# Peptides against a protein of PDB entry 5VVV: the designs that were tried, part 9

Target 1, 276 residues: chain A of PDB entry 5VVV
Amino acid sequence: FLCGVVEGFYGRPWVMEQRKELFRRLQKWELNTYLYAPKDDYKHRMFWREMYSVEEAEQLMTLISAAREYEIEFIYAISPGLDITFSNPKEVSTLKRKLDQVSQFGCRSFALLFDDIDHNMCAADKEVFSSFAHAQVSITNEIYQYLGEPETFLFCPTEYCGTFCYPNVSQSPYLRTVGEKLLPGIEVLWTGPKVVSKEIPVESIEEVSKIIKRAPVIWDNIHANDYDQKRLFLGPYKGRSTELIPRLKGVLTNPNCEFEANYVAIHTLATWYKSN
Target 2, 276 residues: chain A of PDB entry 5VVV as posed
Amino acid sequence: FLCGVVEGFYGRPWVMEQRKELFRRLQKWELNTYLYAPKDDYKHRMFWREMYSVEEAEQLMTLISAAREYEIEFIYAISPGLDITFSNPKEVSTLKRKLDQVSQFGCRSFALLFDNIDHNMCAADKEVFSSFAHAQVSITNEIYQYLGEPETFLFCPTEYCGTFCYPNVSQSPYLRTVGEKLLPGIEVLWTGPKVVSKEIPVESIEEVSKIIKRAPVIWDNIHANDYDQKRLFLGPYKGRSTELIPRLKGVLTNPNCEFEANYVAIHTLATWYKSN

## One batch from the design tools (peptide; aimed at target 1 L82 Y160 F164)

Design b1_p10_5 (made by RFdiffusion4)
Pose (drawn by RFdiffusion4):
Structure b1_p10_5 (pose): chain A 276 residues (1-276), chain P 10 residues (1-10)
Amino acid sequence: as target 2 above (276 residues)
Amino acid sequence: VREEYIEAAR
């Protein structure tokens, strides 16, 4: 069961030294996972096709090392959604070559994120693929095979919370396609009824497990402050029923950008991780 | 994308 932090916000990402202190903290409080997915670390999203330079690679390996040294599982995320051409084989290959490079840093766990992308395709893609959801699942599956079908592997859908489902959660062509076609070994990230969910009703998640055909992994935006300059969140982890732990694969908290402000955010996530 | 996100988050 996956529990911990996703560094998944817009803005200045954390540095290696902050992530070491993060791992030591996750361990002192018995959490198991860290998802690397900062939106403005350019090679994660903006320039996803680009390989890490020599010194960048030294940094990532030293990072994946301290993750094992503290036994925190490290999941690496990549976001090709902005401009990838799903049908073109050179494009599919560059993704593997990039995911290969990171596999050789010590990385066993991977994620493909597709949040916040323009919903339609290029002229070339609309031929080989029936729908937008078809294209993503095809590449997510093909990639899931190539890496030797890894232990934990996440998929973040374009429709990743209740508000964002067209027309509703239950009868959505995009969501229908995912639950049926996406492989049973691949996890699905979900964010609650809204992007920043005030509460996560047990009925809403049970509802979601209907179409996704899985217990989804929560990308929790409760303490995220990247969307309002004046705002910071030092409150407890709240509005999440303890009765959820049995029904979910995990909860990864996407916290405040200011690293040291995240003490309460992670500790309260940890206490709640107990009690179920 | 980020602007749209900010609107949706708020």

Design b1_p10_5_s1 (made by RFdiffusion4, then SolubleMPNN; from b1_p10_5, 7 letters changed)
Fold by OpenDDE base, seed 2:
Order: C-alpha cells, then structure tokens, then sequence
Structure b1_p10_5_s1 (fold): chain B 276 residues (1-276), chain A 10 residues (1-10)
C-alpha cells in the first residue's frame, strides 16, 4: 500500500530541504511514499525533454538518497503530454533517455502523468493510434518494459476523476482502453469523483476499479490549494472511509503549496491509514 | 457549483 505525499501542485515547488523534512515526517508517521510531480518544475513538464544539468543531477541524487535514508519510496514522475508526439520514435527515445538519467540517480520507481492536457492527438498520432488512450498506453507500456518493469510504476490518466470521464466512469472508452491495454503491473492514479473530492465513496472506487481492472492509487486533492492562493486547507484528512484501504493500492495526498501548512493534512492521513 | 480545478497561478 502506497501512502504518503504527491508534490503535484502548480506553483512554486518545494525546496530540497522541505522535501527532506517531508521524508523525515513521513517516516515518523509510518508513511512510505513520495511522488515527485511538481507541475512548475520545468524539466518535469514544460521542458520534459531536457536532461538534468550536473548541478540538478547532484540535487536529485541527494534527494533520492535522502528518501532512501528515511525508507521513503521516491517515485519520479514526468508529464510529457503537453507536446509529445506518441508516434515519433525520437520522442519515445528522448523520454527513455530522460528516465535513464533519473535511474542513474538511484531512482527505481516512476510515473507517467497525462493529467491536465488536451484530449486531442496530432495528425501523426491519429494515423498510428486508434485513440488518445491507445497512444498513452502504448508509450506507457513501452517505457515500463524498457525500465525493466520496476516494482512501482504509475500512470495518471487524462480522465483522472469522475467529472473528466466521458460519458461517465463506467462507460468511458478512454478508461476502458486503459484497463484493457495497460500492463497489469502498472498502477493507475485516480482522484475520486472530482478534481477536489469532498468525499470519495467506496462505491466510486469499486466503479473505477472495475473499468481500469485494478485497485487505483488515490491522488488526493483534498488539501490542494494551487487553485486558490488565498486559501490554506488546514483541516484533517476526512471524507474517506477506512473501508477504502483494502480497495486501494495507495493514497498520495497532494497538499497545500505552502509546505508549512501541511502538518495536519499529512499527520491525519497517517492516522487514517493506521486506523484500518 | 463549478468544480474546483487545479491550475497554474495566474
């Protein structure tokens, strides 16, 4: 069971010292996972093709080593979906080289994120792939296999919550393709009924699990505040039954952008997780 | 109610 934090917000990423402090807190609270997915990290999303510099490599190696020291699984995410051409072998090779570089930093767990992107493929991809889901699954499977089928590999769908599913969760051709074609060793991220879900009912997890043919990892935006810079979410982790735990592969909270605001959010997630 | 969406800082 993956339980911890996704740094998955828009806005200023956490500094390396905050991330190390996070790992210390995660260990102390018996949480086990950190997903590196900061939207405004240039080489994560907008410039995903760019290799890390020597200095950036040293920082990431240090960060990954710190995660290991605190027994926290460091999952490196990349979000190529803004401008990747899925059918272009050069793009696939570029993605492979980027993840090879991160593997050299000692990273063993990875994520491909296709959240918050347009649903349209370019003309070249339309000639090769029957749908956007087929394109995403193809590259995800290829990367997963290329990396030697790492123990933890996550996929974030473009339809990552109930409100983004067309026509709905159980009937989504996109999620059906993901469920049918994504290799079984790849975990699927899910956010619940909404981008910011006040509640995540058990039935909603059963519904998505059926179509994706696996228990999801929750990307939980309950404490996310990147959409409203005037608000801090200081309340407890709530509106998730502990009955979700046996039906999930994990829960990763995407908390407030302000690192210092997240004590209650993360601590109460840990309390929730340990209450089962 | 409009769903709250994740977004870049404007």
Amino acid sequence: as target 1 above (276 residues)
Amino acid sequence: MKEKMRKAAL
Scores: peptide ipSAE 0.098, ipTM 0.837, DockQ to the pose 0.172
OpenDDE base, seeds 1, 3, 4, 5: peptide ipSAE 0.094, 0.066, 0.093, 0.076; ipTM 0.853, 0.798, 0.851, 0.837

Design b1_p10_5_s2 (made by RFdiffusion4, then SolubleMPNN; from b1_p10_5, 6 letters changed)
Fold by OpenDDE base, seed 5:
Structure b1_p10_5_s2 (fold): chain B 276 residues (1-276), chain A 10 residues (1-10)
Amino acid sequence: as target 1 above (276 residues)
Amino acid sequence: IYEKMKEAAL
């Protein structure tokens, strides 16, 4: 069971010292996972093709080493979906080289994220792939196999919540393709019925699990505030029955952008997790 | 989460 934090918000990323402090807190609270997915980290999303500099490499190696020291699984995410051409072998090769670099930093767990992108393929991809889901699954499976089938590999679908599913969760051709064709060792991220789910009913997890043919990892936006800079979500982790735990592969909270605001959010997630 | 994406999910 993956339980911890995803740094998955838009806005100013956390500094390295905050991330190290996070790992210390995660260990103390018996949480085990950190997903590196800061949307405004340039080489994560907008400039995903760009290799890390020597200085950036040193910082990432230090961060990954710190996660290991605190027994936290460090998952490196990349979001190529803004401008990748899935059918172009050069793009696939570029993605492979980027993940090879991160693997050299000592990273062993990875994620491919296709959240917050347009549901359109270019003309070249339409000639090769039957649908957007087929293109995403193809590259994800290829990368997963290329990396030697790492123990933890995550996929974030473009339809990552109930409200993004067309026509709905149980009938989505996109999620059906993901469920049928995504390799079984790849985990699927999900935010619940909504992007920010006030509640995540057990029935909603049973519904999505059926179509994706696996238990999801919750990307939990309950404490996310990047959509409203005037609000801080300081309340406890709530609206999730502990009956979800045996039906999930994990829960990663995507909390407030302000690192200092997240004590209650993360601590109460840990209490929730240990209560089952 | 872009506000635009939140609005699409409301």
Scores: peptide ipSAE 0.173, ipTM 0.833, DockQ to the pose 0.468
OpenDDE base, seeds 1, 2, 3, 4: peptide ipSAE 0.170, 0.173, 0.170, 0.166; ipTM 0.837, 0.844, 0.835, 0.834

Design b1_p10_5_s3 (made by RFdiffusion4, then SolubleMPNN; from b1_p10_5, 6 letters changed)
Fold by OpenDDE base, seed 2:
Structure b1_p10_5_s3 (fold): chain B 276 residues (1-276), chain A 10 residues (1-10)
Amino acid sequence: as target 1 above (276 residues)
Amino acid sequence: FKEKMREAAL
């Protein structure tokens, strides 16, 4: 069971010292996972093709080593979906080289994120792939296999919550393709009924689990505030029955952008997780 | 996307 934090927000990423402090807190609270997915980290998303510099590599190596020290699984995410051509072997090779570099930093767990992108494929991809889901699954499976089938590999669908599913969760051709074609060793991220879900009902998890043919990992935006810089979400982790735990592969909270605001959010997630 | 997040949070 993956339980911890995804740094998945838009806005200023956390500094390395904040991330190290996070790992210390996660360990103390018996949480086990950190997903590195900061949207405004240039080499994560906008410039996903760009290799890390020597200095950036040293920082990431240090960060990954710190996660290991605190027994936190460090999952490196990349979000290539803004401008990747899935059918282009050079793009696939570029993605492979980027993840090879991160593997050299000592990272062993990875995520491919296709959240917050247009559903339209380019002309070249339309000639090769039957749908956007087929394109995403193809590259995800290939990367997963290329990396030697790492123990933890996550996929974030473009339809990552109920409100983004067309026509709905249970009938989504996109999610059906993901469920049918994504290799079984790849975990699927899910956000619940909405982008920010006040509640995540058990029935909603059963519904998505059926179509994706696996228990999801929750990307939980309950404490996310990147959409409203005037608000801090200081309340407890709530609106999630503990009955979800046996039906999930994990829960990763995407909390407030302000690192210091997240004590209650993360601590109460830990309490929730340990209450089962 | 930020707008979509707001709409989903409302």
Scores: peptide ipSAE 0.092, ipTM 0.852, DockQ to the pose 0.522
OpenDDE base, seeds 1, 3, 4, 5: peptide ipSAE 0.089, 0.086, 0.078, 0.075; ipTM 0.843, 0.837, 0.824, 0.826

Design b1_p10_5_s4 (made by RFdiffusion4, then SolubleMPNN; from b1_p10_5, 6 letters changed)
Fold by OpenDDE base, seed 3:
Structure b1_p10_5_s4 (fold): chain B 276 residues (1-276), chain A 10 residues (1-10)
Amino acid sequence: as target 1 above (276 residues)
Amino acid sequence: VKEAMKKAAL
């Protein structure tokens, strides 16, 4: 069971010292996972093709080593979906080389994120792939196999919550394609009925699990505040029954952008997880 | 999630 934090917000990324402090807190609270997915980190999303510099490599190597020191699984995410051409072998090769570099830093766990992108494929991809889901699954499976089928590999769908599913969760052709064609060793990220789910009912997890043919990992936006700069969510982790735990592969909270605001959010997630 | 996308899905 993956339990911890995703740094998955828009806005200023956490500094390396904040991330190391996070790992210490995660270990202390018996949490086990950190997903590196900062949306405004240039080489994560907007410039996903660009290799890390020597200085950036040293920082990432140090961060990954710190995660290992605290027994925290470091998952490196990349978000190529803004401008990748899925049908272009050079784009696939560029993604491979980027993940090879991160593998050399000692990273062993990875994620491909297709959240917050346009649902339209370019003309070249439409000639090769039957749908957007087919294009995403194709590259995700190829990358997963290329990396030697790592123990932890995550996929974030474009339809990552109930409100983004067309026509709905159980009838989504996109999620059906993901469930049927995504390799079984790849985990699927989900935010619940909404992007920011006030509650995640058990029945809603049973519904999505049926179509994706696996238990999801919750990307939990309950404490996210990157959508409202005037909001800090300082309340406890709530609106999730502990009956979800046996029905999930994990829970990763995407908390407030302000690192110091997240004590209650992460501590109460840890209490929730240990209460089962 | 982009601010606009989060607001639309709330």
Scores: peptide ipSAE 0.134, ipTM 0.849, DockQ to the pose 0.604
OpenDDE base, seeds 1, 2, 4, 5: peptide ipSAE 0.106, 0.102, 0.101, 0.100; ipTM 0.862, 0.854, 0.852, 0.847

Design b1_p10_6 (made by RFdiffusion4)
Pose (drawn by RFdiffusion4):
Structure b1_p10_6 (pose): chain A 276 residues (1-276), chain P 10 residues (1-10)
Amino acid sequence: as target 2 above (276 residues)
Amino acid sequence: YETYKEWARE
């Protein structure tokens, strides 16, 4: 069961030294996972096809090392959604070559994120693929095979919270396609009824497990502050029923950008991780 | 990113 932090916000990402202190903290409080997905670390999203330079690679390896040294599982995320051509094989291959490079840093766990992308496709893609959801699942599955079908592997859908489902959660062509076609070994990230959910009703998640055909992994935006300059969140982890742990694969908290402000955010996530 | 801010503030 996956529990911990996702560094998944817009803005100045954390540095290696902050992530070491993060791992030591996750362990002192018995959490198990860290998802690396900072939106503005350019090679994660903006320049996803680009390989890490020599010194960048030295950094990532040293990072994946301290993750094992503290026994925090490290999941690496990549976001090709902005401009990838799903049908073109050179494009599919560059993704593997990039995912290969990171596999050789010590990485066993991977994620493909597709949040916040223009919902339609290029002229070339609309031929080989029936729908937008078809294209993503095809590449997510093909990639899931190539890496030797890894232990934990996450998929973040374009429709990743209740508000964002067209027309509703239950009868959505995008969501329908995912639950049926996406492989049973691939986890699905979900964010609650809204992007920043005030509360997560047990009925809403049970409802979601309907179409996704899985207990989804929560990308929790409760303490995220990247969207309002004036705002910071030092409150407790709240509005999440303890009765949810049995029904979910996990909860990764996407916290404040200011690293040291995240003490309460992670500790309260940790106490609640107990009690179920 | 500006769109995200609008969504998050809702």

Design b1_p10_6_s1 (made by RFdiffusion4, then SolubleMPNN; from b1_p10_6, 7 letters changed)
Fold by OpenDDE base, seed 1:
Structure b1_p10_6_s1 (fold): chain B 276 residues (1-276), chain A 10 residues (1-10)
Amino acid sequence: as target 1 above (276 residues)
Amino acid sequence: KEKMEEIALS
């Protein structure tokens, strides 16, 4: 069971010292996972093709080493979906080289994220792939196999919550293709019925699990505030029954952008997880 | 759409 934090918000990323402090807190609270997915980190999303510099490499190696010191699984995410051409072998090769570099930093766990992108393929991809889901699954499976089938590999779908599913969760052709064709060792991220789910009912997890043919990892936006920088979500982790735990592969909370605001959010997630 | 816009609409 993956339990911890995803740094997955828009806005200023956390500094390396905040991330190290997070790892100390995660260990202390018996949480085990950190997903590196900061949307405004240039080489994560907008400039995903760009290799890390020597200085950036030293910082990431230090961060990954710190995660290991605190027994925290460091998952490196990349979000190529803004401008990748899935059918172009050069793009696939560029993605492989980027993940090879991160593997050299000592990273062993990875994620491919296709959240917050247009549902339209370019003309070249339409000639090769039957649908957007087929294109995403093809590259994800290829990368997963290329990396030697790492123990933890995550996929974030474009339809990552109930409100984004067309026509709905149980009938989505996109999620059906993901469930049928995504390799079984790849985990699927999900935010619940909404992007920010006030509640995640058990029945909603049973519905999505059936179509994706696996238990999801919850990307939980309950404490996310990137959409309203004037608000801080200081309340406890709530609206999730502990009956979800045996029906999930994990829970990763995406909390407030302000690192100092997240004590209650993360601590109460840990209490929730240990209550089962 | 960016997640920020979609969250603000959700």
Scores: peptide ipSAE 0.060, ipTM 0.814, DockQ to the pose 0.519
OpenDDE base, seeds 2, 3, 4, 5: peptide ipSAE 0.056, 0.042, 0.053, 0.057; ipTM 0.798, 0.766, 0.799, 0.804

Design b1_p10_6_s2 (made by RFdiffusion4, then SolubleMPNN; from b1_p10_6, 8 letters changed)
Fold by OpenDDE base, seed 5:
Structure b1_p10_6_s2 (fold): chain B 276 residues (1-276), chain A 10 residues (1-10)
Amino acid sequence: as target 1 above (276 residues)
Amino acid sequence: KEKMRKIALS
C-alpha cells in the first residue's frame, strides 16, 4: 500500500530542504511514499525533453538519497503530454534518455502523467493509434518494459476523475482501453468522483476499479489549494472511509502549496491509514 | 461550482 504525499500542485515547487523535512515527517508518521510531480518544475512538464544539468543532477541525487535514508519510496513523475508526438520514435527515445538519467540518480520508481492536457491527438498520431488512450498506453507500456518493469510504476490518465469520464466512468472508452491494454504491473492514479473530491465513496472506487481492472492509487486533492490562492486547507483528512484501504493500491495526498500548512493534512492521513 | 485544476488546452 503506497501512502504519503504527491508534490503535484501548480505554483512554486517546494525547496530541497522542505522535501527532506517532508521525508523525515513521513518516516516519523509511518508513511512510505513521495511522488515528485511539481507542475511548474520546468523539466517535469513544460520542458520535459531537457536533460538535467550537472547542478540539478546533484540536487536530485541528494534528494533521492535522502528519501532512501528515511525509507521513503521516491517516485519520479514526468508529464510529456503537452506536446509529445506519440508516434515519433525520436520522442520516445528522448523520454527514455530522460528517464535513464533519473535512473542513474538512483531512482527506481517512476510515473507517466497525462493529466491536464488536451484530448486531441495530432495528425501523425491519428494515423498510427486508434485513440488517445491507445497512444498513451503504447508509450507507457514501452517505457515500463524499457526500464525493466520497476516494482512501482504509475500512470495518470487524462480521465483521472469521474467528471472527466465520457460518457461516465463505467462506459468510458478511454478508461476501457486503459484497463484492457495497460500492463498489469502499472498502477493507475485517480482523484475520485471529482478533481477535488469532498468525499470518495466505496462504490465509486468499485466502479473505477472494474473498468481499469485494478485497484487505483488515489491522488487526493482534498487539501490542494493551487486553484484558490486565498484559501488554506488546514482541516483533517476526512470523507474517506477506512473501508477504502483494502480496495486501493495507495493514497498520495496533494496538499497545500504552502509547505508549512500541511502538518494536520499529512498527520491525519497517517492516523487514517493506521486505523485499519 | 466544481473545483478544477487548470487544463492546458492547445
Scores: peptide ipSAE 0.111, ipTM 0.834, DockQ to the pose 0.155
OpenDDE base, seeds 1, 2, 3, 4: peptide ipSAE 0.074, 0.076, 0.073, 0.086; ipTM 0.830, 0.819, 0.800, 0.842

Design b1_p10_6_s3 (made by RFdiffusion4, then SolubleMPNN; from b1_p10_6, 6 letters changed)
Fold by OpenDDE base, seed 5:
Structure b1_p10_6_s3 (fold): chain B 276 residues (1-276), chain A 10 residues (1-10)
Amino acid sequence: as target 1 above (276 residues)
Amino acid sequence: KEKMKKIALE
């Protein structure tokens, strides 16, 4: 069971010292996972093709080493979906080389994220792939196999919540293709019925699990505030039955942008996880 | 402008 934090918000990323402090807190609270997915990290999303500099490499190696010291699984995410051409072998090779660099930093767990992108393929991809889901699954499977089938590999679908599914969760052709064609060792990220789910009913997890043919990892936006910088979500982790735990592969909370605001959010997630 | 999550689509 993956339990911990995703740094997955828009806005100023956390500094390296905050991330190290997070790992110390995660260990202390018997949580085990950190997903590196800061949307405004340039080489994560907007400039995903760009290799890390020597200085950035040293910082990432230090961060990955710190995660290992605290027995926290460090998952490196990349979000190529803004401008990748899936059918172009050069794009696939560029993605491979970027993940090879991160693997050399000592990273062993990875994620491909296709959240917050347009559903339209370019003309070249339409000639090769039957749908957008087929294109995403093809590259995800190829990268997963290329990396030697790492123990933890995550996929974030473009339809990552109930409200984004067309026509709905159980009838989505996109999620059906993901469930049928995504390799079984790849985990699927999900935010619940909504992007910010006030509640995640057990029945909603049973519905999505059926179509994706696996238990999801919850990307939980309950404490996310990137959409309203005037609000801090200081309340406890709530609106999730402990009956979800045996029906999930994990829960990763995506909390407030302000690192200092997240003590209650993360601590109460840990209490919830240990209460089962 | 920093991109915000498209919560405006819910």
Scores: peptide ipSAE 0.080, ipTM 0.827, DockQ to the pose 0.330
OpenDDE base, seeds 1, 2, 3, 4: peptide ipSAE 0.070, 0.075, 0.075, 0.076; ipTM 0.839, 0.820, 0.815, 0.826

Design b1_p10_6_s4 (made by RFdiffusion4, then SolubleMPNN; from b1_p10_6, 5 letters changed)
Fold by OpenDDE base, seed 1:
Structure b1_p10_6_s4 (fold): chain B 276 residues (1-276), chain A 10 residues (1-10)
Amino acid sequence: as target 1 above (276 residues)
Amino acid sequence: KEKMKEIALE
């Protein structure tokens, strides 16, 4: 069971010292996972093709080493979906080289994210792939196999919550293709019925699990505040029955942008997890 | 569409 934090918000990423402090807190609270997915980290999303500099490499190696020191699984995410051409072998090779570099930093767990992108493929991709889901699954499977089938590999769908599913969760051709064609060793991220789910009913997890043919990892936006810079979400982790735990592969909370605001959010997630 | 815009519409 993956339990911890995803740094997955828009806005200023956390600094390396904040991430190290997070790892100390995660260990202390018996949580086990950190997903590196900061939207405004340039080489994560907008400039995903760009290799890390020597200085950036040293920082990432130090961060990954710190995660290992605190027994936290470090998952490196990349979000190529803004402008990748899935059918272009040069794009695939560029993605492989980027993940090879991160593997050299000592990273062993990875994620491919296709959240917050347009559903339209370019003309070249439409000639090769029958749908957007087929294109995403093809590259994800290829990368997963290329990396030697790492123990932890995550996929974030474009339809990552109930409200984004067309026509709905149980009938989505996109999620059906993901469930049928995504290799079984790849985990699927999900935010619940909504992007910010006030509640995640057990029945809603059973519905999505059926179509994706696996238990999801919850990307939980309950404490996310990147959409409203005037608000801090300081309340406890709530609206999730402990009956979800045996039906999930994990829970990763995407908390407030302000690192100092997240004590209650993370501590109460840990209490919730241990209550089962 | 970005998450920030979608969350504001929900």
Scores: peptide ipSAE 0.063, ipTM 0.825, DockQ to the pose 0.466
OpenDDE base, seeds 2, 3, 4, 5: peptide ipSAE 0.055, 0.050, 0.058, 0.060; ipTM 0.803, 0.786, 0.808, 0.815; seed 5 fails the geometry check

Design b1_p10_7 (made by RFdiffusion4)
Pose (drawn by RFdiffusion4):
Structure b1_p10_7 (pose): chain A 276 residues (1-276), chain P 10 residues (1-10)
Amino acid sequence: as target 2 above (276 residues)
Amino acid sequence: SSLRDSYYNE
């Protein structure tokens, strides 16, 4: 069961030294996972096709090392959603070459994120693929095979919370396609009824497990502050029923951008991780 | 950021 932090916000990402202290903290409080997905580390999203330079690689390896040294599972995320051409094989290949480079840093766990992308396709893609959801699942599956079908592997859908489902959660062509076609070994990230969920009703998640055909992994935006300059969140982890742990594969908290402000955010996530 | 605003736009 996956529990911990996702560094998944817009803005100045954390540096290696902050992530070491993060791992030491996750261990002192018995959490198991860190998802690397900062939106503005350019090679994660904006320039996803680009390989890490020599010194960048030294940094990532030293990072994946301290993750094992503290036994925190490290999941590497990549976001091709902005401009990838799903049908073109050169494009599919560059993704593998990039995912291959990171695999050789010590990385066993991977994620493909597709949040916040223009919902339609290029002229070339609309031929080979029936729908937008078809294209993503095809590449997510093909990639899931290539890496030797890894232990933990996440998929973040374009429709990733209740508000964002067209027309509703239950009869959505995008969501219908995912639950049926996406492989049973691939996890699905979900964010609650809204992007920043005030509460996560047990009925809402049971409802979601309907169409996804899985217990989804929560990308929790409760303490995220990247959307309002004036705002910071030092409150407790709240509005999440303890009765949820049995029904979910995990909860990764996407916290405040200011690293040291995240003490309460992670500790309260940790205490609640107990009690179930 | 336009992408950020889009992300939190419901």

Design b1_p10_7_s1 (made by RFdiffusion4, then SolubleMPNN; from b1_p10_7, 6 letters changed; failed a check: a repeat of another design)
Amino acid sequence: SELNKRFYSE

Design b1_p10_7_s2 (made by RFdiffusion4, then SolubleMPNN; from b1_p10_7, 6 letters changed)
Fold by OpenDDE base, seed 2:
Structure b1_p10_7_s2 (fold): chain B 276 residues (1-276), chain A 10 residues (1-10)
Amino acid sequence: as target 1 above (276 residues)
Amino acid sequence: SELAKRFYSE
């Protein structure tokens, strides 16, 4: 069971010292996972093709080593979906080289994120893939296999919550393709009924689990505040029954952008997790 | 913005 934090917000990423402090807290609270997915980290998303510099590599190696020291699984995410051409072997090779570099930093867990992108494929991809889901699954499977089938590999669908599913969760051709064709060793991220879900009912998890043919990992935006810089979500982790725990592969909270605001959010997630 | 797509397209 993956339980911890996804740094998945828009805005200024956390500094390395904040991330290390997070690992200390996660360990102390018996949480086990950190997903590196900061939207405004340039080489994560907008410039995903760019290799890390020597200096950036040293920082990431140090960060990954710190996660290991605190027994936190460091999952490196990349979000190539803004401008990747799925059918282009050079693009696939570029993605492979980028993840190879990160693997050299000591990273063993990875994620491919296709959230917050347009649903349109380019002409070249339309000639090769039957749908956007087929394109995403193809590259995800290929990368997963290329990396030697790492113990933890996550996929974030473009339809990552109920409101983004067309026509709905249970009937989504996109999610059906993901469920049927994504390799079984790849975990699927899910956010619940909405981008910011006040509640995540058990029935909603059963519904999505059926179509994706696996228990999801929750990317939980309950404490996310990147959409409103004037608000801090300081309340407890709530609106999730502990009955969800046996029906999930994990829960990763995407909390407030302000690192210092997240004590209650993360601590109460830990309490929730341990209360099962 | 991408942020707007995420939070305001609901």
Scores: peptide ipSAE 0.163, ipTM 0.863, DockQ to the pose 0.585
OpenDDE base, seeds 1, 3, 4, 5: peptide ipSAE 0.134, 0.123, 0.117, 0.113; ipTM 0.858, 0.854, 0.850, 0.846

